# Peptides against a protein of PDB entry 5TDY, part 15

Target 1, 88 residues: chain A of PDB entry 5TDY
Amino acid sequence: EKKIDGRRKAAVLLVALGPEKAAQVMKHLDEETVEQLVVEIANIGRVTPEEKKQVLEEFLSLAKAKEMISEGGIEYAKKVLEKAFGPE

## One batch from the design tools (peptide; made by RFdiffusion4, then SolubleMPNN)

Design b1_p12_1_s3 (from b1_p12_1 with E1S V6I E12K)
Fold by OpenDDE base, seed 4:
Structure b1_p12_1_s3 (fold): chain B 88 residues (1-88), chain A 12 residues (1-12)
Amino acid sequence: as target 1 above (88 residues)
Amino acid sequence: SLVAEIIKEWLK
């Protein structure tokens, strides 16, 4: 497993969400952070299936740890997010 | 926002 930079993880996730949803998410971030992420997205290049998987798994792990999603819903959330990563 | 909170953690 390759370690992924935090900015890279964020960019991968945002790209997977699509531009509309990503934009809504970034409304919760400060302007400087948004600018940095936009640059990262612009330079994202090739995203491997392994990167996508790692980002998704870490996202779900953190979300569960923060109790922002229920434990009972994590498997369902995983399926939903996997579908979101599928289409390009 | 759940996603925003996670992103903030990644950017620390």
Scores: peptide ipSAE 0.688, ipTM 0.944, DockQ to the pose 0.795
Fold by OpenDDE base, seed 5:
Structure b1_p12_1_s3 (fold): chain B 88 residues (1-88), chain A 12 residues (1-12)
Amino acid sequence: as target 1 above (88 residues)
Amino acid sequence: SLVAEIIKEWLK
């Protein structure tokens, strides 16, 4: 498994959400962070299936750790997020 | 926002 830096992970996730949903998410971030993410998104290039998989798995792990999804809901959440990501 | 909070962690 190849290491992905945090900025790249964030950009991959936001691109997967689409511009409208990504914009809604970024309303919760400070101005400087938004500017940084916009740059990362603009320079994202191609996102590999491996990157998407890694980002999704780490997202789910962190979501579980924050107790924002139940321990028994991981598989369901995975399916929902996979549908949200969709094909590029 | 769940997504926003996780992004914040990634950017630390």
Scores: peptide ipSAE 0.683, ipTM 0.944, DockQ to the pose 0.821
Fold by OpenDDE base, seed 3:
Order: structure tokens, then sequence, then C-alpha cells
Structure b1_p12_1_s3 (fold): chain B 88 residues (1-88), chain A 12 residues (1-12)
């Protein structure tokens, strides 16, 4: 497994969400962060299936750790997010 | 936002 830097992970996730949902997410971030992420998104290039998998798994892990999703909801969340990752 | 919070952590 290749390590993915945090900025790359964020960009991968945002691209997967699509522009509309990504925009809504970014409204919760400060201006400087948004600008940085826009640059990352612009230069994202190809996202491998491995990267998508890694980003998704870490996202779910962190979401669980923050107790923002229950363990019972992880599998469903995974399916939802995987569908979002499909069309890129 | 769950996604925003996780992104913030990734950017730390």
Amino acid sequence: as target 1 above (88 residues)
Amino acid sequence: SLVAEIIKEWLK
C-alpha cells in the first residue's frame, strides 16, 4: 500500500463526491484551505482504484473513530460512497 | 459536516 498524503486524500474524496456535494463540503472550510484543495483537485490527475479504496477505508475508519457513524452503518456507508467513487 | 471534519484532519 502506497501512502497517500492528506491533501491528496481530500482531493480524491471531493472529486468522488461530485462538484455539487464537494462545494457544500468546502463551505465548511476556511478560505485558505479551499484554495489549497482547489489546486489539488485541479492537479489530481488519474486516481487509481487502489487510491479510491484506501481513501474510502480511511474515511470510514475516521468517521467511526469520531463516532459520527455507528459500526452498523459502516457497510451501508461504504456502498453509498463506492457508488460515488464509481463515476469519476 | 462529517466529510469536512475528516478533511480537516487529513490536512493537519
Scores: peptide ipSAE 0.693, ipTM 0.944, DockQ to the pose 0.854
Fold by OpenDDE base, seed 1:
Structure b1_p12_1_s3 (fold): chain B 88 residues (1-88), chain A 12 residues (1-12)
Amino acid sequence: as target 1 above (88 residues)
Amino acid sequence: SLVAEIIKEWLK
């Protein structure tokens, strides 16, 4: 398993969310961070299925750890996010 | 925002 840097993980997730949702998320980030992420998104290139899987799994793990999603909601969230990443 | 908070963690 290849390690993905944090900036890359964030870019992958934001692209998967789509421009509208990504924009809403980035409103919670400082301007400099947003600018950096925009550059990362612009240069994201090919996102492999492996990267998508890794990003999704880590996201869900962190979301659970922060108790921002319930245990029973994890499976549902996974399905939603998998659809957002699109088919490969 | 859940997503924003996790992104912040990734960017640390």
Scores: peptide ipSAE 0.692, ipTM 0.945, DockQ to the pose 0.849

Design b1_p12_1_s4 (from b1_p12_1 with E1M V6I E12S)
Fold by OpenDDE base, seed 5:
Structure b1_p12_1_s4 (fold): chain B 88 residues (1-88), chain A 12 residues (1-12)
Amino acid sequence: as target 1 above (88 residues)
Amino acid sequence: MLVAEIIKEWLS
C-alpha cells in the first residue's frame, strides 16, 4: 500500500463523511486546523478507491484501538469497504 | 468526538 500523509488522510475521511457530517466534526477542531482542512478538501482532486479504502480502514483500526467500535463492527465495515472499493 | 480526535492524531 502507498503511504498517505496525515493531511490527505483527514481530507479523504471528511469528504467520505459528506459535507454535513464533516462540518459537525470540524466544530471540534480549532479555527486554524479547520482552515487547513478546508484548503485540503478544496484541492483533494482525484481520490482512488484504494486510498479511500486505506484511509477508512486505518480510521476503523484506530477507532477499535480506542475501544469505540466493537470487533464485529470493524469486520462488517471492512466487508462493506471491500465490496465497494475492490480491485479495478 | 472520535473522528475529530483521530484527525488530530493524523495532523500531529
Scores: peptide ipSAE 0.676, ipTM 0.944, DockQ to the pose 0.738
Fold by OpenDDE base, seed 4:
Structure b1_p12_1_s4 (fold): chain B 88 residues (1-88), chain A 12 residues (1-12)
Amino acid sequence: as target 1 above (88 residues)
Amino acid sequence: MLVAEIIKEWLS
């Protein structure tokens, strides 16, 4: 598993969400942060399935840590990711 | 929101 920097992780997640949902997220960020993320997204290049899976799994792990989603939901999401992008 | 807060964590 390759380490992904935070800026890259954020960009990958936002791209995965799609522009409409990403825009909703960015309404909760300060203007400078939004500008930085837009640049990262513009230069994201190729996102491997492994990167995408890794980012989404970390997101879900953090969501669980914040107790915002159920463990069952995370398990299901991981299964979906496994089928879509393959094993780590 | 959750997604924004996690992004903030990644950028910290």
Scores: peptide ipSAE 0.673, ipTM 0.943, DockQ to the pose 0.842
Fold by OpenDDE base, seed 1:
Structure b1_p12_1_s4 (fold): chain B 88 residues (1-88), chain A 12 residues (1-12)
Amino acid sequence: as target 1 above (88 residues)
Amino acid sequence: MLVAEIIKEWLS
């Protein structure tokens, strides 16, 4: 498993969500952060299935740790997010 | 929101 830097993880997630949802998320970030992420997104290049998998799994792990999703909802969340990431 | 907070954490 290759380590993914935080900026890359964020960009991968935002691209996977699509422009509409990504825009909604970025409204919660400060301007400088948004500008940095836009650059990362513009230069994201190819996102491998492995990267998408790693990002998704870490996201769910962190979401669970923050108790924002229940243990019983993990599998459901995976299914929802898999649709957002689109087919590979 | 959840996604934004996790992104902030990744960038910290």
Scores: peptide ipSAE 0.672, ipTM 0.941, DockQ to the pose 0.824
Fold by OpenDDE base, seed 3:
Structure b1_p12_1_s4 (fold): chain B 88 residues (1-88), chain A 12 residues (1-12)
Amino acid sequence: as target 1 above (88 residues)
Amino acid sequence: MLVAEIIKEWLS
């Protein structure tokens, strides 16, 4: 698999969430970071199915590692995020 | 929030 830089991963996730939800996420980030991410989003170009898969899998892995979601909630979160990315 | 914290991790 191809390694994806952190800024790219963030942009992929935010685009998948849509502008309204992405905006809510960005409220938790500092202004400079938001500006950087907006640039990344504007220049995201084509996102491959493989990139989407890698980003989602890493997100879920990190979420579980940080214990930010319960074991029972992992499967549900996966379904929600898969819907956000949309069918291929 | 969850998504924001993961993004911060990716940007660190």
Scores: peptide ipSAE 0.681, ipTM 0.942, DockQ to the pose 0.764

Design b1_p12_2_s1 (from b1_p12_2 with Y3M E5Q)
Fold by OpenDDE base, seed 3:
Structure b1_p12_2_s1 (fold): chain B 88 residues (1-88), chain A 12 residues (1-12)
Amino acid sequence: as target 1 above (88 residues)
Amino acid sequence: DEMFQKVVDAIL
């Protein structure tokens, strides 16, 4: 397993969401962070299946940790994964 | 990693 830079992980995750949903998410971030993310996304290049899987698995892990406090968030996370990897 | 955490928190 290759370690992925945190900034790259963020970019990979947002790209996996698609441009529309990524934009929705970014509405909840501060302007400076958004600007940084846009740069990372613009220069993301090729995302390997391994990277994508690794990032989404970590995301899912973090999402599950919040399952008891945010059911809606968990459901959204599941939808993201389904869109990224196909229906489960 | 801070950036990733911010994105995750924004999604959830």
Scores: peptide ipSAE 0.719, ipTM 0.955, DockQ to the pose 0.666
Fold by OpenDDE base, seed 5:
Structure b1_p12_2_s1 (fold): chain B 88 residues (1-88), chain A 12 residues (1-12)
Amino acid sequence: as target 1 above (88 residues)
Amino acid sequence: DEMFQKVVDAIL
């Protein structure tokens, strides 16, 4: 497992979701963050299957932590993960 | 990893 830059992880996750879902996510972010993400996505280059898996797994882990505050979060996280994992 | 956390929070 190789450490991935945080900015790159964000870009990988959004790209994995696809343009439609990524756009929906960005609606909930501040303008500055969106601008930064667009730059990262534009410069993402090639995403390896390993990177994608690593990022999605970390996403799920973080989602579980948040689920401790909001019931039902784990199932939602699994749903997002499944939809994002399938494309590639 | 602030950007990544923001994206994660936006998804959830």
Scores: peptide ipSAE 0.664, ipTM 0.946, DockQ to the pose 0.731
Fold by OpenDDE base, seed 4:
Structure b1_p12_2_s1 (fold): chain B 88 residues (1-88), chain A 12 residues (1-12)
Amino acid sequence: as target 1 above (88 residues)
Amino acid sequence: DEMFQKVVDAIL
């Protein structure tokens, strides 16, 4: 497995959600972060299945951790994953 | 990994 930097992981995750959902998510981020993400997304190039899997697995792990505090978090996270792994 | 965490938190 390859180590993926945080910036790339963020870009991979957003792209996996699709452009419309990604845009909605970015509305909840500060301007500077959005600008940085746009750069990463613009230069994302090809995302390998391995990268996508690694990023989504880490996302799920973080979602589960948050579920300890917020109800419904893991269920929503699963729906996000379904979109990411859904038919292309 | 800060940027990734921010995106995750924004999604959830």
Scores: peptide ipSAE 0.723, ipTM 0.956, DockQ to the pose 0.731
Fold by OpenDDE base, seed 1:
Structure b1_p12_2_s1 (fold): chain B 88 residues (1-88), chain A 12 residues (1-12)
Amino acid sequence: as target 1 above (88 residues)
Amino acid sequence: DEMFQKVVDAIL
C-alpha cells in the first residue's frame, strides 16, 4: 500500500463521512486545525477507492484500540463506516 | 499524522 500524507488522510476521512457529519466533527476542533482541514478538503481532488479503504481501515483500527478504554467505541465506529461506504 | 489523530479523536 502507498503511504498517505497525514493531512490528506484527515481530509479523506471527513469527506467520506459526508458534509453533515464532517461539520459536526469540526465543531470539536481548534480553529487553526479547521482552517487547515478546509484547505486540504478543497484540494483533495480525486480520492481513489484504495485511499478511502486504507484511511477507513486505519480509522477502524484506532477505534478498536479506543474500545479498550471506552465502551461502545466499536459500535460507534461501525455506524461511521456504514455512512462512509454508503452511496455518495 | 497529528491532524489525522485530532480528527479521529474528535469523531470517537
Scores: peptide ipSAE 0.720, ipTM 0.955, DockQ to the pose 0.710

Design b1_p12_2_s2 (from b1_p12_2 with Y3M)
Fold by OpenDDE base, seed 3:
Structure b1_p12_2_s2 (fold): chain B 88 residues (1-88), chain A 12 residues (1-12)
Amino acid sequence: as target 1 above (88 residues)
Amino acid sequence: DEMFEKVVDAIL
């Protein structure tokens, strides 16, 4: 599988969430990070099925890790993904 | 990547 740039992975995830949700998420990020993400999102172009798969897998991995310290984390993550990438 | 992790952390 092809390695995806971290900035691109972030952009793919935010675009998948949709503009409203993406905006809500970005409110929790520092201004510099937001500016960088906006550029990546604006130039995202087409997202391949493989990219979506890789982003989804890594997202779930991180979500599971967070669940170890936060109850309900993985369940919430699944709900987010169902709406962003489609039912799993 | 740090940027991706930041976004995930903001979502969850």
Scores: peptide ipSAE 0.722, ipTM 0.954, DockQ to the pose 0.736
Fold by OpenDDE base, seed 5:
Structure b1_p12_2_s2 (fold): chain B 88 residues (1-88), chain A 12 residues (1-12)
Amino acid sequence: as target 1 above (88 residues)
Amino acid sequence: DEMFEKVVDAIL
């Protein structure tokens, strides 16, 4: 397992969601973060299936950790993961 | 990894 830069992980996750879903996510981010993410996405280059899987699994892990704060979080995370992972 | 955390929080 190769360590992925945090900025790249963010870009990979958003790209995996697709442009429509990614846009919806960005509506909940501050302007500076959005600007940074756009740059990262623009320079994402090739995303390997391994990177994508790793990022999505890490997403699920983090979502599970936050489950204690929001009821139903893990199920929601699974739905997002399924929709994002399926395409490739 | 702050950027990734922010994106995750935005998704949830």
Scores: peptide ipSAE 0.670, ipTM 0.946, DockQ to the pose 0.707
Fold by OpenDDE base, seed 4:
Structure b1_p12_2_s2 (fold): chain B 88 residues (1-88), chain A 12 residues (1-12)
Amino acid sequence: as target 1 above (88 residues)
Amino acid sequence: DEMFEKVVDAIL
Protein backbone atom coordinates (compact mmCIF):
# COMPACT_ATOMS: atom_id res chain seq x y z
CA GLU B 1 0.00 0.00 0.00
CA LYS B 2 1.10 3.53 -0.76
CA LYS B 3 1.42 6.22 1.88
CA ILE B 4 -1.08 9.04 1.34
CA ASP B 5 -0.40 12.49 2.77
CA GLY B 6 -3.03 14.15 4.93
CA ARG B 7 -3.88 16.80 2.35
CA ARG B 8 -4.67 14.22 -0.30
CA LYS B 9 -6.70 12.10 2.12
CA ALA B 10 -8.79 15.15 2.96
CA ALA B 11 -9.37 15.94 -0.71
CA VAL B 12 -10.32 12.33 -1.51
CA LEU B 13 -12.86 12.27 1.31
CA LEU B 14 -14.46 15.59 0.34
CA VAL B 15 -14.69 14.74 -3.35
CA ALA B 16 -16.28 11.40 -2.47
CA LEU B 17 -19.05 13.26 -0.60
CA GLY B 18 -19.98 15.23 -3.70
CA PRO B 19 -19.86 18.98 -4.29
CA GLU B 20 -22.96 19.93 -2.27
CA LYS B 21 -22.06 17.99 0.85
CA ALA B 22 -18.39 18.91 0.56
CA ALA B 23 -19.35 22.58 0.48
CA GLN B 24 -21.44 22.19 3.63
CA VAL B 25 -18.56 20.51 5.44
CA MET B 26 -16.10 23.20 4.39
CA LYS B 27 -18.32 25.86 5.96
CA HIS B 28 -17.13 24.51 9.31
CA LEU B 29 -13.43 24.91 8.47
CA ASP B 30 -11.20 27.95 8.85
CA GLU B 31 -10.46 30.07 5.80
CA GLU B 32 -6.84 28.99 5.47
CA THR B 33 -7.78 25.30 5.58
CA VAL B 34 -10.46 25.83 2.93
CA GLU B 35 -7.99 27.56 0.64
CA GLN B 36 -5.54 24.69 1.04
CA LEU B 37 -8.25 22.10 0.40
CA VAL B 38 -9.37 23.85 -2.78
CA VAL B 39 -5.85 23.52 -4.14
CA GLU B 40 -5.71 19.82 -3.28
CA ILE B 41 -9.14 19.15 -4.78
CA ALA B 42 -8.21 21.00 -7.96
CA ASN B 43 -5.16 18.75 -8.34
CA ILE B 44 -6.68 15.49 -7.13
CA GLY B 45 -6.52 13.77 -10.50
CA ARG B 46 -7.53 10.12 -10.42
CA VAL B 47 -8.35 8.40 -7.14
CA THR B 48 -7.60 4.67 -7.10
CA PRO B 49 -9.75 2.07 -5.34
CA GLU B 50 -6.80 1.45 -3.03
CA GLU B 51 -6.68 5.10 -2.00
CA LYS B 52 -10.42 5.15 -1.37
CA LYS B 53 -10.11 2.07 0.81
CA GLN B 54 -7.26 3.55 2.84
CA VAL B 55 -9.13 6.82 3.35
CA LEU B 56 -12.26 4.94 4.39
CA GLU B 57 -10.36 2.87 6.94
CA GLU B 58 -8.68 5.87 8.53
CA PHE B 59 -11.95 7.82 8.56
CA LEU B 60 -13.63 5.02 10.50
CA SER B 61 -10.69 4.85 12.89
CA LEU B 62 -10.91 8.55 13.69
CA ALA B 63 -14.70 8.38 13.92
CA LYS B 64 -14.46 5.62 16.52
CA ALA B 65 -12.06 7.72 18.55
CA LYS B 66 -14.49 10.65 18.42
CA GLU B 67 -17.37 8.41 19.50
CA MET B 68 -15.65 7.99 22.84
CA ILE B 69 -16.75 11.59 23.43
CA SER B 70 -19.87 11.88 21.24
CA GLU B 71 -22.75 9.41 21.13
CA GLY B 72 -23.74 7.96 17.79
CA GLY B 73 -20.54 9.02 16.09
CA ILE B 74 -19.65 5.70 14.52
CA GLU B 75 -23.14 5.13 13.12
CA TYR B 76 -23.16 8.59 11.58
CA ALA B 77 -19.69 8.01 10.16
CA LYS B 78 -20.83 4.76 8.54
CA LYS B 79 -23.77 6.52 6.92
CA VAL B 80 -21.48 9.21 5.54
CA LEU B 81 -19.22 6.54 4.07
CA GLU B 82 -22.13 4.67 2.54
CA LYS B 83 -23.22 7.78 0.70
CA ALA B 84 -19.68 8.61 -0.38
CA PHE B 85 -18.40 5.15 -1.30
CA GLY B 86 -21.47 2.96 -1.56
CA PRO B 87 -22.35 -0.17 0.41
CA GLU B 88 -19.43 -2.53 0.99
CA ASP A 1 -2.41 14.51 8.77
CA GLU A 2 -3.81 17.58 10.51
CA MET A 3 -5.86 18.66 7.51
CA PHE A 4 -7.48 15.23 7.27
CA GLU A 5 -8.34 15.28 10.97
CA LYS A 6 -9.93 18.72 10.58
CA VAL A 7 -12.12 17.49 7.74
CA VAL A 8 -13.14 14.38 9.67
CA ASP A 9 -14.02 16.50 12.69
CA ALA A 10 -16.09 18.82 10.51
CA ILE A 11 -18.02 15.88 9.07
CA LEU A 12 -18.83 14.28 12.42
Scores: peptide ipSAE 0.716, ipTM 0.953, DockQ to the pose 0.743
Fold by OpenDDE base, seed 1:
Structure b1_p12_2_s2 (fold): chain B 88 residues (1-88), chain A 12 residues (1-12)
Amino acid sequence: as target 1 above (88 residues)
Amino acid sequence: DEMFEKVVDAIL
């Protein structure tokens, strides 16, 4: 697999979630991070199926790690992925 | 990958 830039991974994930959910998430980020993400999203161009799959798999991996801290994390992550894999 | 981690933390 091809290594994806961290900033691009963040943009790909937010786009995959859809504009409504992405907006909700960004409300919980600092202003500087939001500004940077907006730039990345604006310049995202084409997202290949391979990139999307790779990013979502890494997201799921991190979500599983958080299950050790908060119960229900894996179930929540699965719901997020269900939306992300829907039609775009 | 800090930006990605921040986004993941915000989602969960």
Scores: peptide ipSAE 0.712, ipTM 0.953, DockQ to the pose 0.742

Design b1_p12_2_s3 (from b1_p12_2 with D1M Y3M)
Fold by OpenDDE base, seed 4:
Structure b1_p12_2_s3 (fold): chain B 88 residues (1-88), chain A 12 residues (1-12)
Amino acid sequence: as target 1 above (88 residues)
Amino acid sequence: MEMFEKVVDAIL
């Protein structure tokens, strides 16, 4: 599998959420990060099924890690994925 | 933090 840089992974995830939800998420990020993400989103091009899979897997992994200190984290993460990509 | 992790943290 191809290694994907963090900026591209972030762009793929945000695009999957849709423009309205992505905008809400970016309101919680620092200005520099938002500027970088906008550039990545603008240049995202085509996202392969393999890239989508890798991004989703890492998203779930990080969500599980966060759940150790936040209740309901993994369930929320699963719902986000279902909304973005549909039930698989 | 890596950019992807920042975004995930903002989502969750």
Scores: peptide ipSAE 0.697, ipTM 0.943, DockQ to the pose 0.689
Fold by OpenDDE base, seed 1:
Structure b1_p12_2_s3 (fold): chain B 88 residues (1-88), chain A 12 residues (1-12)
Amino acid sequence: as target 1 above (88 residues)
Amino acid sequence: MEMFEKVVDAIL
């Protein structure tokens, strides 16, 4: 498994959410972070299936750890994110 | 916090 830069992981996730949802999320981030993310998104280029999988798995792990997703809701979350990431 | 975790926290 290749380690992905944290900034790139964030950009991949935001792009997967779509521009509308990504904009909503970024309203809750500090200005400097938003500026950095915009640069990363602009230069995201091609996202490999391996990267998408890795970002998805880490997102689910963090979400579960924060108890924002119930153990029974993991499969639902996977389906939602699978739709977001989709084929490239 | 790392940038990815910041974004995750903002999403949730």
Scores: peptide ipSAE 0.687, ipTM 0.942, DockQ to the pose 0.560
Fold by OpenDDE base, seed 5:
Structure b1_p12_2_s3 (fold): chain B 88 residues (1-88), chain A 12 residues (1-12)
Amino acid sequence: as target 1 above (88 residues)
Amino acid sequence: MEMFEKVVDAIL
């Protein structure tokens, strides 16, 4: 397992969600963060399936650790991310 | 919070 930079992880996650969902997410972020994310997304380049999988797993792990969603919510989030495609 | 955590929080 290769370590992924936190900024890149964020970009991979947003790209994986797709433009529509990514836009919805960004509505809940501060302007500076959005600006930074746009730059990271613009420079994301190729995203391997391995990276996407790793980022998804880290997402689910963090979500569970923060107790922000139920078990059902975890499965829902997983389905949403897995069924969304981003550029590679 | 780092950028990734911020995005995660925004998704949830």
Scores: peptide ipSAE 0.702, ipTM 0.944, DockQ to the pose 0.572
Fold by OpenDDE base, seed 3:
Parts: sequence; structure tokens; C-alpha cells
Structure b1_p12_2_s3 (fold): chain B 88 residues (1-88), chain A 12 residues (1-12)
Amino acid sequence: as target 1 above (88 residues)
Amino acid sequence: MEMFEKVVDAIL
């Protein structure tokens, strides 16, 4: 699999969440990070199935890691993934 | 922290 830049992965995930959820998430990020993400989202173009796969895999990996330090993390992650990448 | 990790941390 082709390595994807972290900023690209972040943009893919936010776009997948939809504009409303993405906006809510970005409210919890620092201004500099938000500015960078806005640029990445604006230039996202087409998202390939491979990119979606990698983003999904890493998201689940990080969610599981967070579950170890925060209860309910994996369950919430599943709900997010269902809405972002599941059937519409 | 990597940008993707920052976003995931904000989501979860």
C-alpha cells in the first residue's frame, strides 16, 4: 500500500464524516491545525478506495489504543465509522 | 503528534 501523508488521511476522514461533523471536530483543534486541515480538505480531490482503507485501518488502530485509556472509545469509533464509511 | 492522530483524538 502507498504511504499516505498524515494531513491527507486527516482530510479524508473529516470529509467522510461530512461537513457538519467535521466542523464540530475541528472546534476541538488548535487554530494552526485547523488552518492546515482546511487547506487539505479544499484540495482533497478524489479519494481512492486504497486511501479509504488505510484511513479506516489506522482510525480503528488508534481507537483501540484510546479504548485502553478511555472507556467506550471503540464503541464510539464504530458508530463514527458506520456513519462515515458505511452504506448511505 | 501526527496530524491524523490529532484529529482522531478530537473525534474520540
Scores: peptide ipSAE 0.703, ipTM 0.944, DockQ to the pose 0.680

Design b1_p12_3_s1 (from b1_p12_3, 6 letters changed)
Fold by OpenDDE base, seed 3:
Structure b1_p12_3_s1 (fold): chain B 88 residues (1-88), chain A 12 residues (1-12)
Amino acid sequence: as target 1 above (88 residues)
Amino acid sequence: SDRYFELVVDAM
């Protein structure tokens, strides 16, 4: 398993969520966070199936460990991204 | 939750 940068993981997650769900998350983030996220997405390059699987499995595990699953996917993703790019 | 799991599965 390759080590993936935390900021990249956040970008990969957003891309993996798809444009509709990603947009829902970003609408709840502050401007600065969104700008940082956009930069990461712009530089994401190619995401391999293995990388995507790795990221999603990790986030699922983190959600369970932090008891954040009950908040739903969008809210969890929001919190993860806020933490990764700065609190709002 | 089942909802979150579903979200992850759908994204894969």
Scores: peptide ipSAE 0.032, ipTM 0.621, DockQ to the pose 0.055
Fold by OpenDDE base, seed 4:
Structure b1_p12_3_s1 (fold): chain B 88 residues (1-88), chain A 12 residues (1-12)
Amino acid sequence: as target 1 above (88 residues)
Amino acid sequence: SDRYFELVVDAM
């Protein structure tokens, strides 16, 4: 398993969510945070299936550990992004 | 894989 930068993980997650859900998440974030995310996404380059799987598994693991999965993927994704790029 | 698909769905 390769170490992945937190900012990159956030970008991979958003891309994995797809444009519609990613947009819904970002609507809840402040402008500066959104700009940071956009930059990361713009520089994401190639995402291998293995890397994507790694990020998603971590995402789900954290969600379950914190008993936050019941809030839904979008809500938890917001919290992950807040941690990575700053609060709304 | 099926697990990969499941992870994507769960994350969304």
Scores: peptide ipSAE 0.043, ipTM 0.634, DockQ to the pose 0.059
Fold by OpenDDE base, seed 5:
Structure b1_p12_3_s1 (fold): chain B 88 residues (1-88), chain A 12 residues (1-12)
Amino acid sequence: as target 1 above (88 residues)
Amino acid sequence: SDRYFELVVDAM
């Protein structure tokens, strides 16, 4: 397993969510963070299937942990995975 | 650092 930069992981996840969902998520972040993420997304280049899988697995793990205090986390994560690995 | 990744996930 290869280590992925934190900003890149964030960008990969946001791209996997799609532009509409990504925009909705970023509304909850401060302006400086949004600017950094937009730059990272703009420069994302090629995302390998291995990177995407790794990021989404880490996302699923964090979502499951969040489910302990936030309702609907696991179900949301499953839907994201379905969209990310659906037919291209 | 996974700070940005964690921030994004936490925002969901």
Scores: peptide ipSAE 0.638, ipTM 0.940, DockQ to the pose 0.680
Fold by OpenDDE base, seed 1:
Structure b1_p12_3_s1 (fold): chain B 88 residues (1-88), chain A 12 residues (1-12)
Amino acid sequence: as target 1 above (88 residues)
Amino acid sequence: SDRYFELVVDAM
């Protein structure tokens, strides 16, 4: 697997969620973090199917490890990003 | 800034 930049992974994940679900996740983040993510999304360019698959598989693997219901992917994404970007 | 994204990657 090709290593993906961390900032790019976050952008790919949000784009993969779609605008509605991405908004639900980002509303839990501070303004500065949202601005950073918007910049990353704006410069995301082409997302290959391989990149998307890799990012989503990593996300789903973590969700399973945390015993999250597959239907609750959005809730898990919220928790992950809150823990990562909330406390500095 | 970069640290936050690194934390996300580490969590993924």
Scores: peptide ipSAE 0.066, ipTM 0.671, DockQ to the pose 0.219; fails the geometry check

Design b1_p12_3_s2 (from b1_p12_3, 6 letters changed)
Fold by OpenDDE base, seed 4:
Structure b1_p12_3_s2 (fold): chain B 88 residues (1-88), chain A 12 residues (1-12)
Amino acid sequence: as target 1 above (88 residues)
Amino acid sequence: SDEYFEKVVEAL
């Protein structure tokens, strides 16, 4: 498994959310961070299935660590995000 | 750095 740049991971996740949801999320970020992420999104290019899988797993790990999702909701959250990545 | 990724996740 290859290490993915942090900015790229963020960009992959935001793209998976779609433009509307991504925009709503970015409203809560500082301007400098938004500017950097917009650049990464603009240059995201091809996202491999391996990257998608890795970003999803790292998201779940981080979300669990921050107690953003309950233990019972982990599998559900995974399915939701997988569906978000899939139609891309 | 994973700072950007963490910021995005926390903003979800």
Scores: peptide ipSAE 0.713, ipTM 0.950, DockQ to the pose 0.661
Fold by OpenDDE base, seed 1:
Structure b1_p12_3_s2 (fold): chain B 88 residues (1-88), chain A 12 residues (1-12)
Amino acid sequence: as target 1 above (88 residues)
Amino acid sequence: SDEYFEKVVEAL
């Protein structure tokens, strides 16, 4: 498992959410953070299946830790996000 | 930094 840059992980997740949802999320971030993420998204290039999987797993782990999702909802959330990433 | 990722997740 390769360590993914934090900015890249964020960009991958935002792209997976789609432009509308990503925009809504970024409204809650500070301007400097948004600017950096926009640059990262613009230069995201190819996102490998391995990166997608890793980002998803790290998201689920973090979301669980922050009690954003229940233990029983992890698998459901995983399925939803996997679909959001779209086909390869 | 993972701070960016955490900020995004927190904002979801």
Scores: peptide ipSAE 0.719, ipTM 0.951, DockQ to the pose 0.678
Fold by OpenDDE base, seed 2:
Structure b1_p12_3_s2 (fold): chain B 88 residues (1-88), chain A 12 residues (1-12)
Amino acid sequence: as target 1 above (88 residues)
Amino acid sequence: SDEYFEKVVEAL
């Protein structure tokens, strides 16, 4: 497994959500963070299937660790995000 | 930095 830069992971996730949802999320972030993420999104380039899978798994792991979702909700969240990422 | 990823996740 290749380690992905944290800023890139964030950008990949935001792009997967789509522009409308990504914008809504970024409204809750501080200005400096938004500026950095916009730069990363603008320069995201090609996202490999491997990166998409890794970001999804790390998202689920982090969300669970922060108790944002229950164990039963993990599979549902995974399906929602997989649809957002699209086919590979 | 993983800080950015964490901030995005927490903002969802």
Scores: peptide ipSAE 0.720, ipTM 0.952, DockQ to the pose 0.672
Fold by OpenDDE base, seed 5:
Structure b1_p12_3_s2 (fold): chain B 88 residues (1-88), chain A 12 residues (1-12)
Amino acid sequence: as target 1 above (88 residues)
Amino acid sequence: SDEYFEKVVEAL
């Protein structure tokens, strides 16, 4: 497993959510963070199947570890990501 | 760092 840059992981996740959902999420972030993420999203290029799988796995692991996120919210995000990262 | 990734996840 290759380590993926944190900004890239974030960008991959946001893109997977779609532009509308990603925008809603970023409303909860500070301005500087949003600016950095927008730049990263704009330059995301191709996302390999390996990256997709790794980001999904790390997302699920991290989200489940966060008690501040409702279980329902985790499952919703999981379903969205599964659709985005589904078979080509 | 994973800071950005964690921030996004926590914002979900």
Scores: peptide ipSAE 0.707, ipTM 0.950, DockQ to the pose 0.644

